# Designs tried in a protein design run: peptides against a protein of PDB entry 1LOE. Part 10

Target 1, 181 residues: chain A of PDB entry 1LOE
Amino acid sequence: TETTSFSITKFGPDQQNLIFQGDGYTTKERLTLTKAVRNTVGRALYSSPIHIWDSKTGNVANFVTSFTFVIDAPNSYNVADGFTFFIAPVDTKPQTGGGYLGVFNSKDYDKTSQTVAVEFDTFYNTAWDPSNGDRHIGIDVNSIKSINTKSWKLQNGKEANVVIAFNAATNVLTVSLTYPN
Target 2, 181 residues: chain A of PDB entry 1LOE as posed
Amino acid sequence: TETTSFSITKFGPDQQNLIFQGDGYTTKERLTLTKAVRNTVGRALYSSPIHIWDSKTGNVANFVTSFTFVIDAPNSYNVADGFTFFIAPVDTKPQTGGGYLGVFNSKDYDKTSQTVAVEFDTFYNTAWDPSNGDRHIGIDVNSIKSINTKSWALQNGKEANVVIAFNAATNVLTVSLTYPN

## One batch from the design tools (peptide; made by RFdiffusion4, then SolubleMPNN)

Design b1_p9_4_s1 (from b1_p9_4 with S1M)
Fold by OpenDDE base, seed 5:
Structure b1_p9_4_s1 (fold): chain B 181 residues (1-181), chain A 9 residues (1-9)
Amino acid sequence: as target 1 above (181 residues)
Amino acid sequence: MISFSSTLS
Protein backbone atom coordinates (compact mmCIF):
# COMPACT_ATOMS: atom_id res chain seq x y z
CA THR B 1 0.00 0.00 0.00
CA GLU B 2 1.28 3.45 -0.94
CA THR B 3 2.07 5.74 1.99
CA THR B 4 2.86 9.45 2.00
CA SER B 5 4.42 11.03 5.08
CA PHE B 6 5.78 14.41 6.10
CA SER B 7 6.88 16.15 9.27
CA ILE B 8 7.51 19.76 10.20
CA THR B 9 9.14 20.20 13.61
CA LYS B 10 10.18 23.83 13.14
CA PHE B 11 8.63 26.42 10.88
CA GLY B 12 11.12 28.67 9.14
CA PRO B 13 10.65 32.06 7.50
CA ASP B 14 11.10 30.48 4.07
CA GLN B 15 9.04 27.36 4.63
CA GLN B 16 8.95 25.82 1.18
CA ASN B 17 6.38 23.09 1.76
CA LEU B 18 3.61 25.42 2.92
CA ILE B 19 1.28 27.74 1.07
CA PHE B 20 0.26 30.66 3.25
CA GLN B 21 -3.15 32.25 2.85
CA GLY B 22 -4.50 35.37 4.47
CA ASP B 23 -2.69 36.39 7.62
CA GLY B 24 -0.86 33.11 8.17
CA TYR B 25 2.91 33.32 8.62
CA THR B 26 5.87 31.87 10.51
CA THR B 27 7.71 33.44 13.41
CA LYS B 28 10.10 32.07 16.02
CA GLU B 29 9.88 28.65 14.39
CA ARG B 30 6.10 28.55 14.86
CA LEU B 31 3.24 28.68 12.41
CA THR B 32 1.02 31.60 13.36
CA LEU B 33 -2.47 31.69 11.91
CA THR B 34 -3.58 35.03 13.35
CA LYS B 35 -2.45 37.77 15.66
CA ALA B 36 -4.53 38.73 18.67
CA VAL B 37 -6.60 41.20 16.66
CA ARG B 38 -10.12 41.19 15.28
CA ASN B 39 -11.21 40.16 11.81
CA THR B 40 -8.21 38.18 10.65
CA VAL B 41 -8.07 34.87 8.84
CA GLY B 42 -4.89 32.90 8.37
CA ARG B 43 -4.40 29.54 6.73
CA ALA B 44 -1.54 27.30 5.75
CA LEU B 45 -1.74 24.46 3.25
CA TYR B 46 0.67 21.64 2.65
CA SER B 47 2.10 22.51 -0.74
CA SER B 48 1.95 19.04 -2.28
CA PRO B 49 -1.48 17.61 -3.05
CA ILE B 50 -2.31 14.43 -1.15
CA HIS B 51 -4.54 11.76 -2.67
CA ILE B 52 -6.78 10.98 0.29
CA TRP B 53 -9.82 10.50 -1.91
CA ASP B 54 -9.44 8.96 -5.35
CA SER B 55 -12.08 10.44 -7.61
CA LYS B 56 -11.58 7.74 -10.22
CA THR B 57 -12.03 4.72 -7.98
CA GLY B 58 -13.87 6.29 -5.07
CA ASN B 59 -11.36 4.80 -2.67
CA VAL B 60 -10.43 6.69 0.48
CA ALA B 61 -7.10 6.40 2.25
CA ASN B 62 -6.43 5.98 5.92
CA PHE B 63 -4.57 8.84 7.52
CA VAL B 64 -3.09 9.94 10.83
CA THR B 65 -1.97 13.44 11.65
CA SER B 66 -0.52 14.89 14.83
CA PHE B 67 0.32 18.42 15.83
CA THR B 68 0.83 20.73 18.78
CA PHE B 69 -0.98 24.03 19.08
CA VAL B 70 -1.14 26.97 21.45
CA ILE B 71 -3.97 29.41 21.86
CA ASP B 72 -2.60 32.45 23.64
CA ALA B 73 -5.38 34.92 24.25
CA PRO B 74 -4.68 38.14 26.16
CA ASN B 75 -7.89 37.62 28.12
CA SER B 76 -8.73 34.04 29.06
CA TYR B 77 -12.36 34.99 29.64
CA ASN B 78 -12.89 36.41 26.16
CA VAL B 79 -11.23 34.28 23.50
CA ALA B 80 -11.81 34.52 19.75
CA ASP B 81 -13.20 31.83 17.45
CA GLY B 82 -10.48 29.18 17.41
CA PHE B 83 -9.03 27.27 14.49
CA THR B 84 -9.33 24.12 12.38
CA PHE B 85 -7.37 21.33 10.87
CA PHE B 86 -8.96 20.72 7.49
CA ILE B 87 -8.82 18.73 4.28
CA ALA B 88 -10.13 20.49 1.18
CA PRO B 89 -9.74 20.53 -2.61
CA VAL B 90 -6.41 21.60 -4.07
CA ASP B 91 -7.70 24.97 -5.20
CA THR B 92 -9.16 25.86 -1.80
CA LYS B 93 -9.17 29.52 -0.81
CA PRO B 94 -9.98 31.27 2.45
CA GLN B 95 -13.69 31.22 3.19
CA THR B 96 -15.81 33.17 5.68
CA GLY B 97 -14.01 34.32 8.80
CA GLY B 98 -15.15 34.64 12.38
CA GLY B 99 -17.25 31.72 13.50
CA TYR B 100 -16.83 30.05 10.13
CA LEU B 101 -13.10 29.79 10.91
CA GLY B 102 -12.08 30.71 7.38
CA VAL B 103 -13.06 27.25 6.12
CA PHE B 104 -16.83 27.22 5.61
CA ASN B 105 -19.57 29.56 4.41
CA SER B 106 -22.73 27.95 5.74
CA LYS B 107 -24.26 25.94 8.54
CA ASP B 108 -26.22 24.06 5.90
CA TYR B 109 -24.70 20.95 4.39
CA ASP B 110 -23.01 21.82 1.09
CA LYS B 111 -21.54 18.86 -0.75
CA THR B 112 -19.76 21.19 -3.16
CA SER B 113 -17.52 22.31 -0.30
CA GLN B 114 -15.79 18.92 -0.28
CA THR B 115 -14.22 19.88 3.04
CA VAL B 116 -13.69 17.91 6.24
CA ALA B 117 -12.46 19.78 9.29
CA VAL B 118 -11.71 19.30 12.95
CA GLU B 119 -12.51 22.52 14.74
CA PHE B 120 -11.08 23.71 18.02
CA ASP B 121 -13.84 26.16 18.73
CA THR B 122 -13.41 28.67 21.54
CA PHE B 123 -16.45 30.87 20.83
CA TYR B 124 -20.15 30.07 21.10
CA ASN B 125 -22.08 30.85 17.93
CA THR B 126 -25.77 30.52 18.75
CA ALA B 127 -26.80 29.60 15.23
CA TRP B 128 -24.88 26.33 15.02
CA ASP B 129 -22.83 25.48 18.12
CA PRO B 130 -23.95 23.11 20.90
CA SER B 131 -26.50 24.82 23.11
CA ASN B 132 -24.52 24.28 26.31
CA GLY B 133 -22.15 27.04 25.21
CA ASP B 134 -19.02 25.01 26.00
CA ARG B 135 -15.80 25.43 24.15
CA HIS B 136 -15.55 22.29 22.09
CA ILE B 137 -13.85 20.15 19.52
CA GLY B 138 -16.02 19.44 16.51
CA ILE B 139 -15.97 17.25 13.44
CA ASP B 140 -17.24 19.20 10.44
CA VAL B 141 -18.30 17.74 7.10
CA ASN B 142 -19.20 20.28 4.42
CA SER B 143 -20.64 22.61 7.07
CA ILE B 144 -19.57 24.69 10.04
CA LYS B 145 -22.31 22.90 11.97
CA SER B 146 -20.49 19.90 13.38
CA ILE B 147 -21.77 16.37 12.95
CA ASN B 148 -20.44 15.71 16.45
CA THR B 149 -18.75 17.67 19.24
CA LYS B 150 -16.96 17.13 22.53
CA SER B 151 -16.65 19.70 25.31
CA TRP B 152 -13.10 20.94 25.77
CA LYS B 153 -11.46 22.88 28.59
CA LEU B 154 -9.08 25.39 27.03
CA GLN B 155 -5.81 25.88 28.86
CA ASN B 156 -4.83 29.32 27.64
CA GLY B 157 -1.19 29.62 26.66
CA LYS B 158 -0.50 25.91 27.10
CA GLU B 159 0.56 23.43 24.45
CA ALA B 160 -2.08 20.92 23.40
CA ASN B 161 -1.15 17.73 21.60
CA VAL B 162 -3.63 16.52 19.00
CA VAL B 163 -3.97 13.27 17.09
CA ILE B 164 -6.51 12.87 14.29
CA ALA B 165 -6.97 9.45 12.75
CA PHE B 166 -9.24 8.29 9.95
CA ASN B 167 -10.15 4.68 9.29
CA ALA B 168 -11.38 4.34 5.72
CA ALA B 169 -12.80 0.85 6.22
CA THR B 170 -15.18 2.05 8.93
CA ASN B 171 -15.42 5.68 7.78
CA VAL B 172 -14.65 6.74 11.36
CA LEU B 173 -12.68 9.84 12.29
CA THR B 174 -11.15 9.93 15.78
CA VAL B 175 -9.84 13.02 17.54
CA SER B 176 -7.69 13.02 20.68
CA LEU B 177 -6.34 15.97 22.65
CA THR B 178 -4.06 16.13 25.68
CA TYR B 179 -2.32 18.81 27.72
CA PRO B 180 0.91 17.06 28.72
CA ASN B 181 2.48 20.00 30.57
CA MET A 1 -7.29 13.38 27.72
CA ILE A 2 -10.21 14.06 25.41
CA SER A 3 -11.06 11.52 22.73
CA PHE A 4 -14.12 11.01 20.56
CA SER A 5 -15.10 9.58 17.19
CA SER A 6 -17.72 9.97 14.48
CA THR A 7 -18.73 8.25 11.30
CA LEU A 8 -18.43 10.74 8.47
CA SER A 9 -21.46 9.46 6.54
Scores: peptide ipSAE 0.534, ipTM 0.958, DockQ to the pose 0.070
Fold by OpenDDE base, seed 1:
Structure b1_p9_4_s1 (fold): chain B 181 residues (1-181), chain A 9 residues (1-9)
Amino acid sequence: as target 1 above (181 residues)
Amino acid sequence: MISFSSTLS
């Protein structure tokens, strides 16, 4: 069994294991995806491709990832759009911004996207988001329209700890979020 | 804590 792991505790100005796309950059040892302006897309990709699916055997790897994020919006009651953790093809490029979070282009299922994402969505998009209008965490497969969601109360400016685990045997993705402080 | 799961297929 092959295992690949990495850890980034500080984000430097020349982070060699990341590929920055769009407005993504590092500052104050943090990864910053966007500035607080309209219609920006910032992405960061792990520079070393990870072999998750074996085309010959059909085997899919388990994985666990953990990270901490902060959303610091100037107005706590007007926050758009959130961010995503995602897995996509190695040649992935920024997709549609705004409510599509720079990762998808449609609410319709598109297998050619080959993208799985966990969204931390702070803005209600009537066309695809849960009808209750809650900020939410979503699991997205080839569409910005989540296959499952969980209501989530944003704590603006506070650190959230996230764990995302995938069990290949069951094909189950589990997302956990806490605000420890 | 918030935790939830989904089958990807």
Scores: peptide ipSAE 0.528, ipTM 0.958, DockQ to the pose 0.070
Fold by OpenDDE base, seed 3:
Structure b1_p9_4_s1 (fold): chain B 181 residues (1-181), chain A 9 residues (1-9)
Amino acid sequence: as target 1 above (181 residues)
Amino acid sequence: MISFSSTLS
């Protein structure tokens, strides 16, 4: 049994352990995924491949990740799509379709994408988002249409702490979001 | 790969 761990306390201007795609970049020791311009996509990938699934045995690894984020969305009508934490194959490419968070390209289930994402969604897309129109956290498996969602009351401009954990024995993914201040 | 992504439409 092997355990892999990493920690990034601050993001430097020459972050060697990240692969940037689209408009993703670092500034002021923070990772910024998109510029404040319409029709943009930005991604940052951890450069070292991590073996989550063993193709020979079928075993899946447990994992826990934590991060802090800030979203500036003072209103609900003139906002970006939000952001997502995701796990995908090493050859994953940014997707440019509006509302797909740069990860997916369809509301239809596509197992060939082999992508799992936790979305923090700030824009209501009538075609696939929960009908109540709330900002929400979603768990996405091979589709932008979440398999499970929970309404999320965004505290504009404040730091949110997130913990995402996967238990392979139970096949349960848990997401926790708190505002410590 | 473990990643983060965002879009502004």
Scores: peptide ipSAE 0.438, ipTM 0.922, DockQ to the pose 0.043
Fold by OpenDDE base, seed 4:
Structure b1_p9_4_s1 (fold): chain B 181 residues (1-181), chain A 9 residues (1-9)
Amino acid sequence: as target 1 above (181 residues)
Amino acid sequence: MISFSSTLS
């Protein structure tokens, strides 16, 4: 079994291993995807392609990723659309903004998207989000409409620790989020 | 590719 790993503890102004798209940039040793400005999409891609799916065998690799993120909205009662971790083809470009999180274009399943995402969704979109209107974590497969969701209480301005693990043998994706501070 | 995205509408 071959294992590939990487870590980024600080994001510098010359971050060579990231591809920035849209409004994404680095500041204060942090990756900043968006400012509090309307109609913005910010993305950052790890520059080295990672082979998770083997086209020859159909096998999918196990993976574990961890990161810390902050959503800092000026108004905690009216927070923007959210944040997404995603895996997409190497030629991926920013997609529809707003509730589509810059990752998808439709609530309809589109296998050509070839995109899997874990959304941390802070805005209720009536057309596809869970009917309870809660902010939520969602697992998205080729659609902004999540295949599974769990209510999530945003702590505005606080650091959230996330671990995402995929077990290929069981085909189970696990997401955990904690607010340690 | 491993990626992050965020939007503000």
Scores: peptide ipSAE 0.408, ipTM 0.909, DockQ to the pose 0.043

Design b1_p9_4_s2 (from b1_p9_4 with T7V)
Fold by OpenDDE base, seed 3:
Structure b1_p9_4_s2 (fold): chain B 181 residues (1-181), chain A 9 residues (1-9)
Amino acid sequence: as target 1 above (181 residues)
Amino acid sequence: SISFSSVLS
């Protein structure tokens, strides 16, 4: 069997294993996806393609990823949309449509996008978000309209620890978020 | 703490 792993504990100014798209950049050893202005999209991709699905055998790899993030969104109305962790084809490009988190471009299911994302969504989009209007974590498959969501009480400005695990045998994606303090 | 899962279609 073959395994691929990487770890970035400090994000440097010349991070060779990341491809920056849009307004994504590093500062103070952190990855920052957007500037503190309206209408900004930023992404960072791991620079090496990862073999998750083998088209010849049909085998799918297990994976586990963990990261820590901070969001500053003190209210629910004058805020950005949030962010995603995502897996997409190697030629993926930023999407600029409002509410699509820089990853998707439609609420309609599009198998050709071949994109799976976990969203941490801070803005209620009436057209596709859960009707209760809560900030939420969502699992997105080929659409901004999540296949499943969980209400999320944001602790503003606090570090959240996330673990995302995929079990290929069961086809189950699990998302865990913890505020350690 | 939040944890949830889904089967990817």
Scores: peptide ipSAE 0.639, ipTM 0.969, DockQ to the pose 0.071
Fold by OpenDDE base, seed 4:
Structure b1_p9_4_s2 (fold): chain B 181 residues (1-181), chain A 9 residues (1-9)
Amino acid sequence: as target 1 above (181 residues)
Amino acid sequence: SISFSSVLS
């Protein structure tokens, strides 16, 4: 089995293996996706395409990714929409902002999107989010309406460690989040 | 700590 791996410990201003879209940029060795203003979309793509699905054989690769994120909301009671980790076609461009997190355009399933995302959703959108109104982690497949969610208590300004693993044999995506501090 | 899984469609 062929394995490809990469790691970015510190994000620099001249980070060459990232493609920035919209308002995404680097500062203080962090990747910053958006400023604390409304209606902004920032994205960063890994510059090298990753072979996850083999079109010839139909086989899908296993993968594991880990990252640390911080949500710094100026108002803990009125935070922004959150962010996503996503996998999308190589020519992907920013999509609808706000509750769509810059990744999707509809709550209806759209196979042409070809996008899988793990959302860290801090804003309740009544049209598609879980009815309990909780901030949540969601697994999104071709829709902003998650196929599965888990309630998540945001610790504003704190580092969260995330691991996302996909088992191709079982077609199971697993998401874990920990606040170590 | 939170962990959950889903079968992708």
Scores: peptide ipSAE 0.583, ipTM 0.963, DockQ to the pose 0.072
Fold by OpenDDE base, seed 5:
Structure b1_p9_4_s2 (fold): chain B 181 residues (1-181), chain A 9 residues (1-9)
Amino acid sequence: as target 1 above (181 residues)
Amino acid sequence: SISFSSVLS
């Protein structure tokens, strides 16, 4: 089977293979999406197209991605909306910010979005988030309203390791998160 | 640690 892989361990100011959108930038070898300022949207895209779904054959590829992130809010009791990992069409542009995480525009299912996302949601939006109000990880398909969620306790300022795996044969997406330190 | 899965369709 054909495979495509890449790894970025350090993010420099002239980082190759990334397209920055909105407020996304690099500093201190880290990718920074926002500056903890409200109403900001920062995105970074892998610049080389990846064939996860083949529109001609209908085939869907397996994939595994891993990354480390840090949410560092000045006040742990009042954080922003969080961030998301997403797969979207190659011509994707920033969408609605805030609770929509710059990836979606509605809680209504929109097949034309063609976007799958894993959200790391730190803010409770009454209109679509789980009613328990917990910070959570969500799996989003063509909507900011997750098809499934899992409660998640944020460790402010700590590195979280994430693994996201998709099995095309079963159509199952698996998300794991750990705080190793 | 946290781990969970979902069918996308």
Scores: peptide ipSAE 0.577, ipTM 0.962, DockQ to the pose 0.070
Fold by OpenDDE base, seed 1:
Structure b1_p9_4_s2 (fold): chain B 181 residues (1-181), chain A 9 residues (1-9)
Amino acid sequence: as target 1 above (181 residues)
Amino acid sequence: SISFSSVLS
């Protein structure tokens, strides 16, 4: 089996293994996806295509991704919209911003999207988010409307550690988040 | 700490 791995502990201004889309950029060794302005979409893609699905055999690869993120909003009580980790076709382009997180265009299931995402959603969108209004982590398959969610209490300005694991044998995606400090 | 899982469609 083929294994692809990479690690980025610090982001440089000329990060060659990333493709920046929209307003995504690096500063102070961090990856910044959006500016603190309305209707901003920023994305970063791993520059080398990863073989997740084998079209000939039908096999799907396992994967594990870990990262640390910080949401640092000037007003901790008014935070929009969050961000997402996603897997999409190699020619993917930025999609609808705001509540769609630049990754989706609809709450309706759209198989042509071919996108799986884990959202870290800080803003309640009445049209598709869980009715309790909680900030949440969601697992999204071809839709901004999550197939499953978990309430998440944002700690503004604090580092969160995330692990996302996919088990191809069981078709299970697992998301873990911890605020270590 | 939060952890949850889902079967993908």
Scores: peptide ipSAE 0.582, ipTM 0.962, DockQ to the pose 0.071

Design b1_p9_4_s3 (from b1_p9_4 with I2M T7V)
Fold by OpenDDE base, seed 4:
Structure b1_p9_4_s3 (fold): chain B 181 residues (1-181), chain A 9 residues (1-9)
Amino acid sequence: as target 1 above (181 residues)
Amino acid sequence: SMSFSSVLS
């Protein structure tokens, strides 16, 4: 099994291994995906292709990724749409904004999107989100409608530590989120 | 590619 790893602890203005899309940019050594402006989508793609699926053997690779993110909304009662980690073809462009998180275009399963996402969803979209209306973590496979969700209490302005791991042998994706501070 | 996205609406 071939293993590829990368780590970015500080984001620079000339970050060579990232493809910025939409309003995504770097400032203060942080990757900033959105400006405090409505109707915006910001994305950042790792510039090198990562092969999770072997087309010849059909095998899927294990992976573990960790990151820290901050959602900082001026109004904690209205926190826009959320943040998303996703795996998709490197040549993809921003998709539908709003509740689609710039990653998907439909709540219907669309295998052609070739996208797996972990959403940290702060806005309740009645058409596909869990009926309890909670902010939530969701696992999305080729659809904005999550295959599984868990309620998540946002700590506005605080750093969240996330670990996402996939075990190919068991076909289990795990997500953990903690607020250490 | 491993990526991040965020949206304000």
Scores: peptide ipSAE 0.439, ipTM 0.911, DockQ to the pose 0.043
Fold by OpenDDE base, seed 3:
Structure b1_p9_4_s3 (fold): chain B 181 residues (1-181), chain A 9 residues (1-9)
Amino acid sequence: as target 1 above (181 residues)
Amino acid sequence: SMSFSSVLS
């Protein structure tokens, strides 16, 4: 068997293993996806392609990723849309449509996008978000309309620890979030 | 702390 792993404990100004798209950049050893202005999209991709699905054998790899993030969204109306962790084809490009988190471009299911994302969504989009209007974590498969969501009680400005695990044998994706403080 | 899972259809 073959395994691939990487770890970034500090994000440097010349991070060779990341491809920055849009307004994404590093500062003070942190990855920052957007500038503190309206109408901004930023992404960062791991620079090496990862073999997750083998088209010849049909085998799918297990994976686990963990990261820490901070969001500043003091209210529910004058805020941005949130962010995503995502897996997409190597030629993926930023999407600029409002509410699509820079990853998707439609609420309609599009198998050709070949994109899986975990969204941390801070803005209620009536057209596709859960009707209760809560901030939420969502699992997105080829659409901004999540296949499953869970209400998320954001602790504004606090560090959240996230673990995302995929079990290929069961086809189950698990998302865990903890505020350690 | 929170956790949830989903089958990726």
Scores: peptide ipSAE 0.600, ipTM 0.964, DockQ to the pose 0.071
Fold by OpenDDE base, seed 5:
Structure b1_p9_4_s3 (fold): chain B 181 residues (1-181), chain A 9 residues (1-9)
Amino acid sequence: as target 1 above (181 residues)
Amino acid sequence: SMSFSSVLS
């Protein structure tokens, strides 16, 4: 089985293998997507194409990704929209910001998007988010309206460890989040 | 900690 792996433990100003889009940048060895300013969109892409889905054979690869993130909002009662991990075509460009997280343009299913995302959503958008208003983790397939969500207790300013695993045989995506500190 | 899964289709 062919496998592709990479690891980035420190993010420098001249970080290799990353393409920055919008307001994304690096500082203090961290990747910063936004400065908690409204209407900003920051994205970072792995610069080397990865064959997760083979359009010729139709085969889909298993994958596991892990990362650590921090959401640090000056006011825990008034946070931004959050962020997302996503898989998209190699020519992807920033999409609609705000509640669309710079990845989608509609709550309507759009197969041409060819985008799968895991959202870490800190803002309640009435039009598509779960009605309970909870901050949540969502699995998004070609739409900002998640196919499934799980309530999530944000620990402001704390490091969260995330693992996202996809099993191609079962077509199941699993998301795990832990606050170890 | 938390974990959840979903079928993508």
Scores: peptide ipSAE 0.548, ipTM 0.956, DockQ to the pose 0.070
Fold by OpenDDE base, seed 1:
Structure b1_p9_4_s3 (fold): chain B 181 residues (1-181), chain A 9 residues (1-9)
Amino acid sequence: as target 1 above (181 residues)
Amino acid sequence: SMSFSSVLS
């Protein structure tokens, strides 16, 4: 089996293993996806395509991704829209912003998007988000409407540690989040 | 801390 791994502890201004799309950029050794302005879409893609699905055998690879993120909103009670980790086709381009997080275009299932995402959603969109209105983590498959969600208490300005693991044998995606401090 | 899982479609 083939294994691909990478680690980025600090983001440089000329990060060669990332492709920046839209307003995504690096500053102060951090990856910044959006500016604090309306209708901003920023994305960063790993520059080397990863073979997750084998078209010949039909096999799907396991994967584990870990990262740390900070949401630092000027107003902790008015935060939009969050961000997402996603896997998409190699030629992916930014999609609809705002509540679609730059990754999807519809709440309807669209197999042509070929996109799986984990959303860290800080804004309640009535049309597709859980009716309790909680900020939440969601697992999205070809739609901004999550197949499953879990309420999430945002700690503004604090570092969150995330682990996303996919088990190909069971087809289970697991998301874990911790605020260590 | 939190953790949850889903079977992908």
Scores: peptide ipSAE 0.540, ipTM 0.955, DockQ to the pose 0.071

Design b1_p9_4_s4 (from b1_p9_4, 3 letters changed)
Fold by OpenDDE base, seed 1:
Structure b1_p9_4_s4 (fold): chain B 181 residues (1-181), chain A 9 residues (1-9)
Amino acid sequence: as target 1 above (181 residues)
Amino acid sequence: SMSFSSELK
């Protein structure tokens, strides 16, 4: 077995272990995915490929990731579209923006995407989001239409702590979010 | 705080 780990507590201007795509950049020691303007896509990829699926054996790795995020929208009642933590092929490029969050292109299941994402979705897209219209956390597998969601109340401008854990033995992904302040 | 889980397909 192998283990890969990394930790980034402060994001520098020369963050060599990240690949920036689109409008993604670092400022004030934060990773910034997008400016508060319409129709922008920013992504950041961990630069070292991680062996998560063994094509020969079919085995999948366990993983645990944690991060802190802030959504600071100028208008707390008009926030779009959110962001994702995602796992995708090594040659991944930005996908459709807006409600697709830069990681998917369709609500239809597309196995060729090979992308798993946890979305922190602040905008209700009628075509695929839960009908209650709540902001939500979603688990996305090869589609922007989540396989499961949970309502989430955004605290604009506040730090949220997230833990995402995957148990390969059970194939269960667990998402936890806390606003500690 | 909140937590939820799902089996991946």
Scores: peptide ipSAE 0.617, ipTM 0.965, DockQ to the pose 0.071
Fold by OpenDDE base, seed 4:
Structure b1_p9_4_s4 (fold): chain B 181 residues (1-181), chain A 9 residues (1-9)
Amino acid sequence: as target 1 above (181 residues)
Amino acid sequence: SMSFSSELK
């Protein structure tokens, strides 16, 4: 089995291995997805398609990804919608913003989306989010309505370390988050 | 820290 890996330690203005969509950009060695304004959608895609699903064999590759993020909101009690790590078709374009996080268009399952996402959701959308209203991490498959969620206490402006691992043999996606500081 | 898992369907 082949293994492909990549690492981006610092994001620069000439980041050739990323495709920026919408308002996504790099600044101060960070990837910034959105400005603190309404209806902003910013995305960044890894420029080289990753072979996760093998159409010939039907097999799916294992993967592990790690990253550090900061959600920096002007008011900790009035934050934006959050963000996602997602896997989508190579021709993916920004989708609906706001609560759909620029990745989905519906709370209904839509296999044509072909999108799997881990959401770090900081805004309660009554139509699909867990009824407790907690900020949460969600695993989304072809819908903004998560197949599973876990309550998450946002530390505004603080770095969170994330590891997302997929085990193809079990079809299980695991999400881990730590605030190290 | 926190961790959780889900089978993708």
Scores: peptide ipSAE 0.607, ipTM 0.964, DockQ to the pose 0.071
Fold by OpenDDE base, seed 5:
Order: C-alpha cells, then sequence, then structure tokens
Structure b1_p9_4_s4 (fold): chain B 181 residues (1-181), chain A 9 residues (1-9)
C-alpha cells in the first residue's frame, strides 16, 4: 500500500510546499486565507500532486486530514462566508467567490468540477444552504449545494480542531470538529 | 464536539 503524508506545524513566509492563490498568505506562523474585508478569496494548495484518485485503475485512496482553524470575525452577527477544505484537480484555479467559497461555480451538480469539499459555512445563502439558517459544516461534491450538512456552533476567535477521514471501501467521508480551548 | 458522516454519491 502506497502512503503519502505531510505535516505543517508552522506556516512561514517562505513556505515551499504551498502554492498560494488569490489573497492567501502566511503571517505569524499561520495560513491566512482572507482578511476581514468583502470580496476576497484566498486559497492554498499543497504543491505536490497526490494520487487520491487513480485515473488508470479508478481506485480511490483512503485518507485522513487534520488541521486547526480560527475564524475571527470583528462582528459575530455579520461574518463572512467561511472557508473550506477541498480536493480538486491539479490544475485547479480559484472559482466563484462569496458563497461559493472560491471552489465552486454552481449549485447544480457538475461532474466536470471533480471537486470534493468540506465547507465551514458561516453565512446563510438562501439559494442552497439549509433552510434553518444555522452555521454549518457541509460535505460538497461537485456543487456548492451540500449533499449533507450538520449545524455547527461557531466559537469566534477560538481554535477548532478538525479531522476529515475518507474510507474508500465504504465511500464514506467523516468530519469531526472539537473546540479544545 | 461534533461529528457526522456521508456517503459520497
Amino acid sequence: as target 1 above (181 residues)
Amino acid sequence: SMSFSSELK
């Protein structure tokens, strides 16, 4: 079994294994995707292609990803759209911003997107988000309209620990989030 | 803490 792994504990200005897109940058040992301003999209890609999907055999690899994030909104009642972890083709470029999180372009299923994402969505978009209006975690497959969501209580300015695991045998993606502090 | 799963279809 082939295994690929990497770890980034500190994000530096000369980070060699990341490709920055849009407004993404590093500061104070953190990866910052956007500032607290409107109409910005920041992305960071792992610079080495990963064979999570084998185009030759059609096989899909298991994977597990863990990371810590902070959303620090100046106004807890008027936050931005959130952010997303995603897996996309190697030539991926920033897509539509705002509610599309810079990753998708449509609420309609588009297999040509070839993108799977876990969204941490802090803004209610009437056209596709769960009708209860809750901030939520969503699993997105080739569409900004999630195939499944779970309500999520944002703790503003606090570190959240996330684990995302995919089991290829069952085709199940699992998302876990904790606020340890 | 929270956790949820979904089959990717």
Scores: peptide ipSAE 0.591, ipTM 0.962, DockQ to the pose 0.070
Fold by OpenDDE base, seed 3:
Structure b1_p9_4_s4 (fold): chain B 181 residues (1-181), chain A 9 residues (1-9)
Amino acid sequence: as target 1 above (181 residues)
Amino acid sequence: SMSFSSELK
């Protein structure tokens, strides 16, 4: 059985264990995904491939990840789309379609994308988001249209603590978010 | 504080 773990307490200017895509960069020891302009996409990938699924044995790994983030979205209109934590094939490339969070490119389910994401969505896209228009956390499997969502009361500009856990035995992904302050 | 789960498919 293989086990991989890593921890990044501060993001340096030469973060060797991350691959930056698009406009992603580090500054002031934080990871910043986008530039402060319209239509910007940035991503950061863990540089080492993680053996989550073994094609020979069929085994799927458990995983747990935790991180903190800050979003500034003072209103529901003049804001960007949000961000995702995602797992995708090693050759994954950023996607630039509006509303797709840099990860997906369709609301249609496409199993060949092999991409799972947890979205923290701050912009209501009528075509695929929950009809109540709430900011929401979503679990996305091979589509920007979430398989499940939960309304999210954003505390603007405050640090949120997130834990995402996957249980391979049950195939259940759990998302937890807290605002400690 | 919030938490929710879903089976992946």
Scores: peptide ipSAE 0.677, ipTM 0.970, DockQ to the pose 0.070

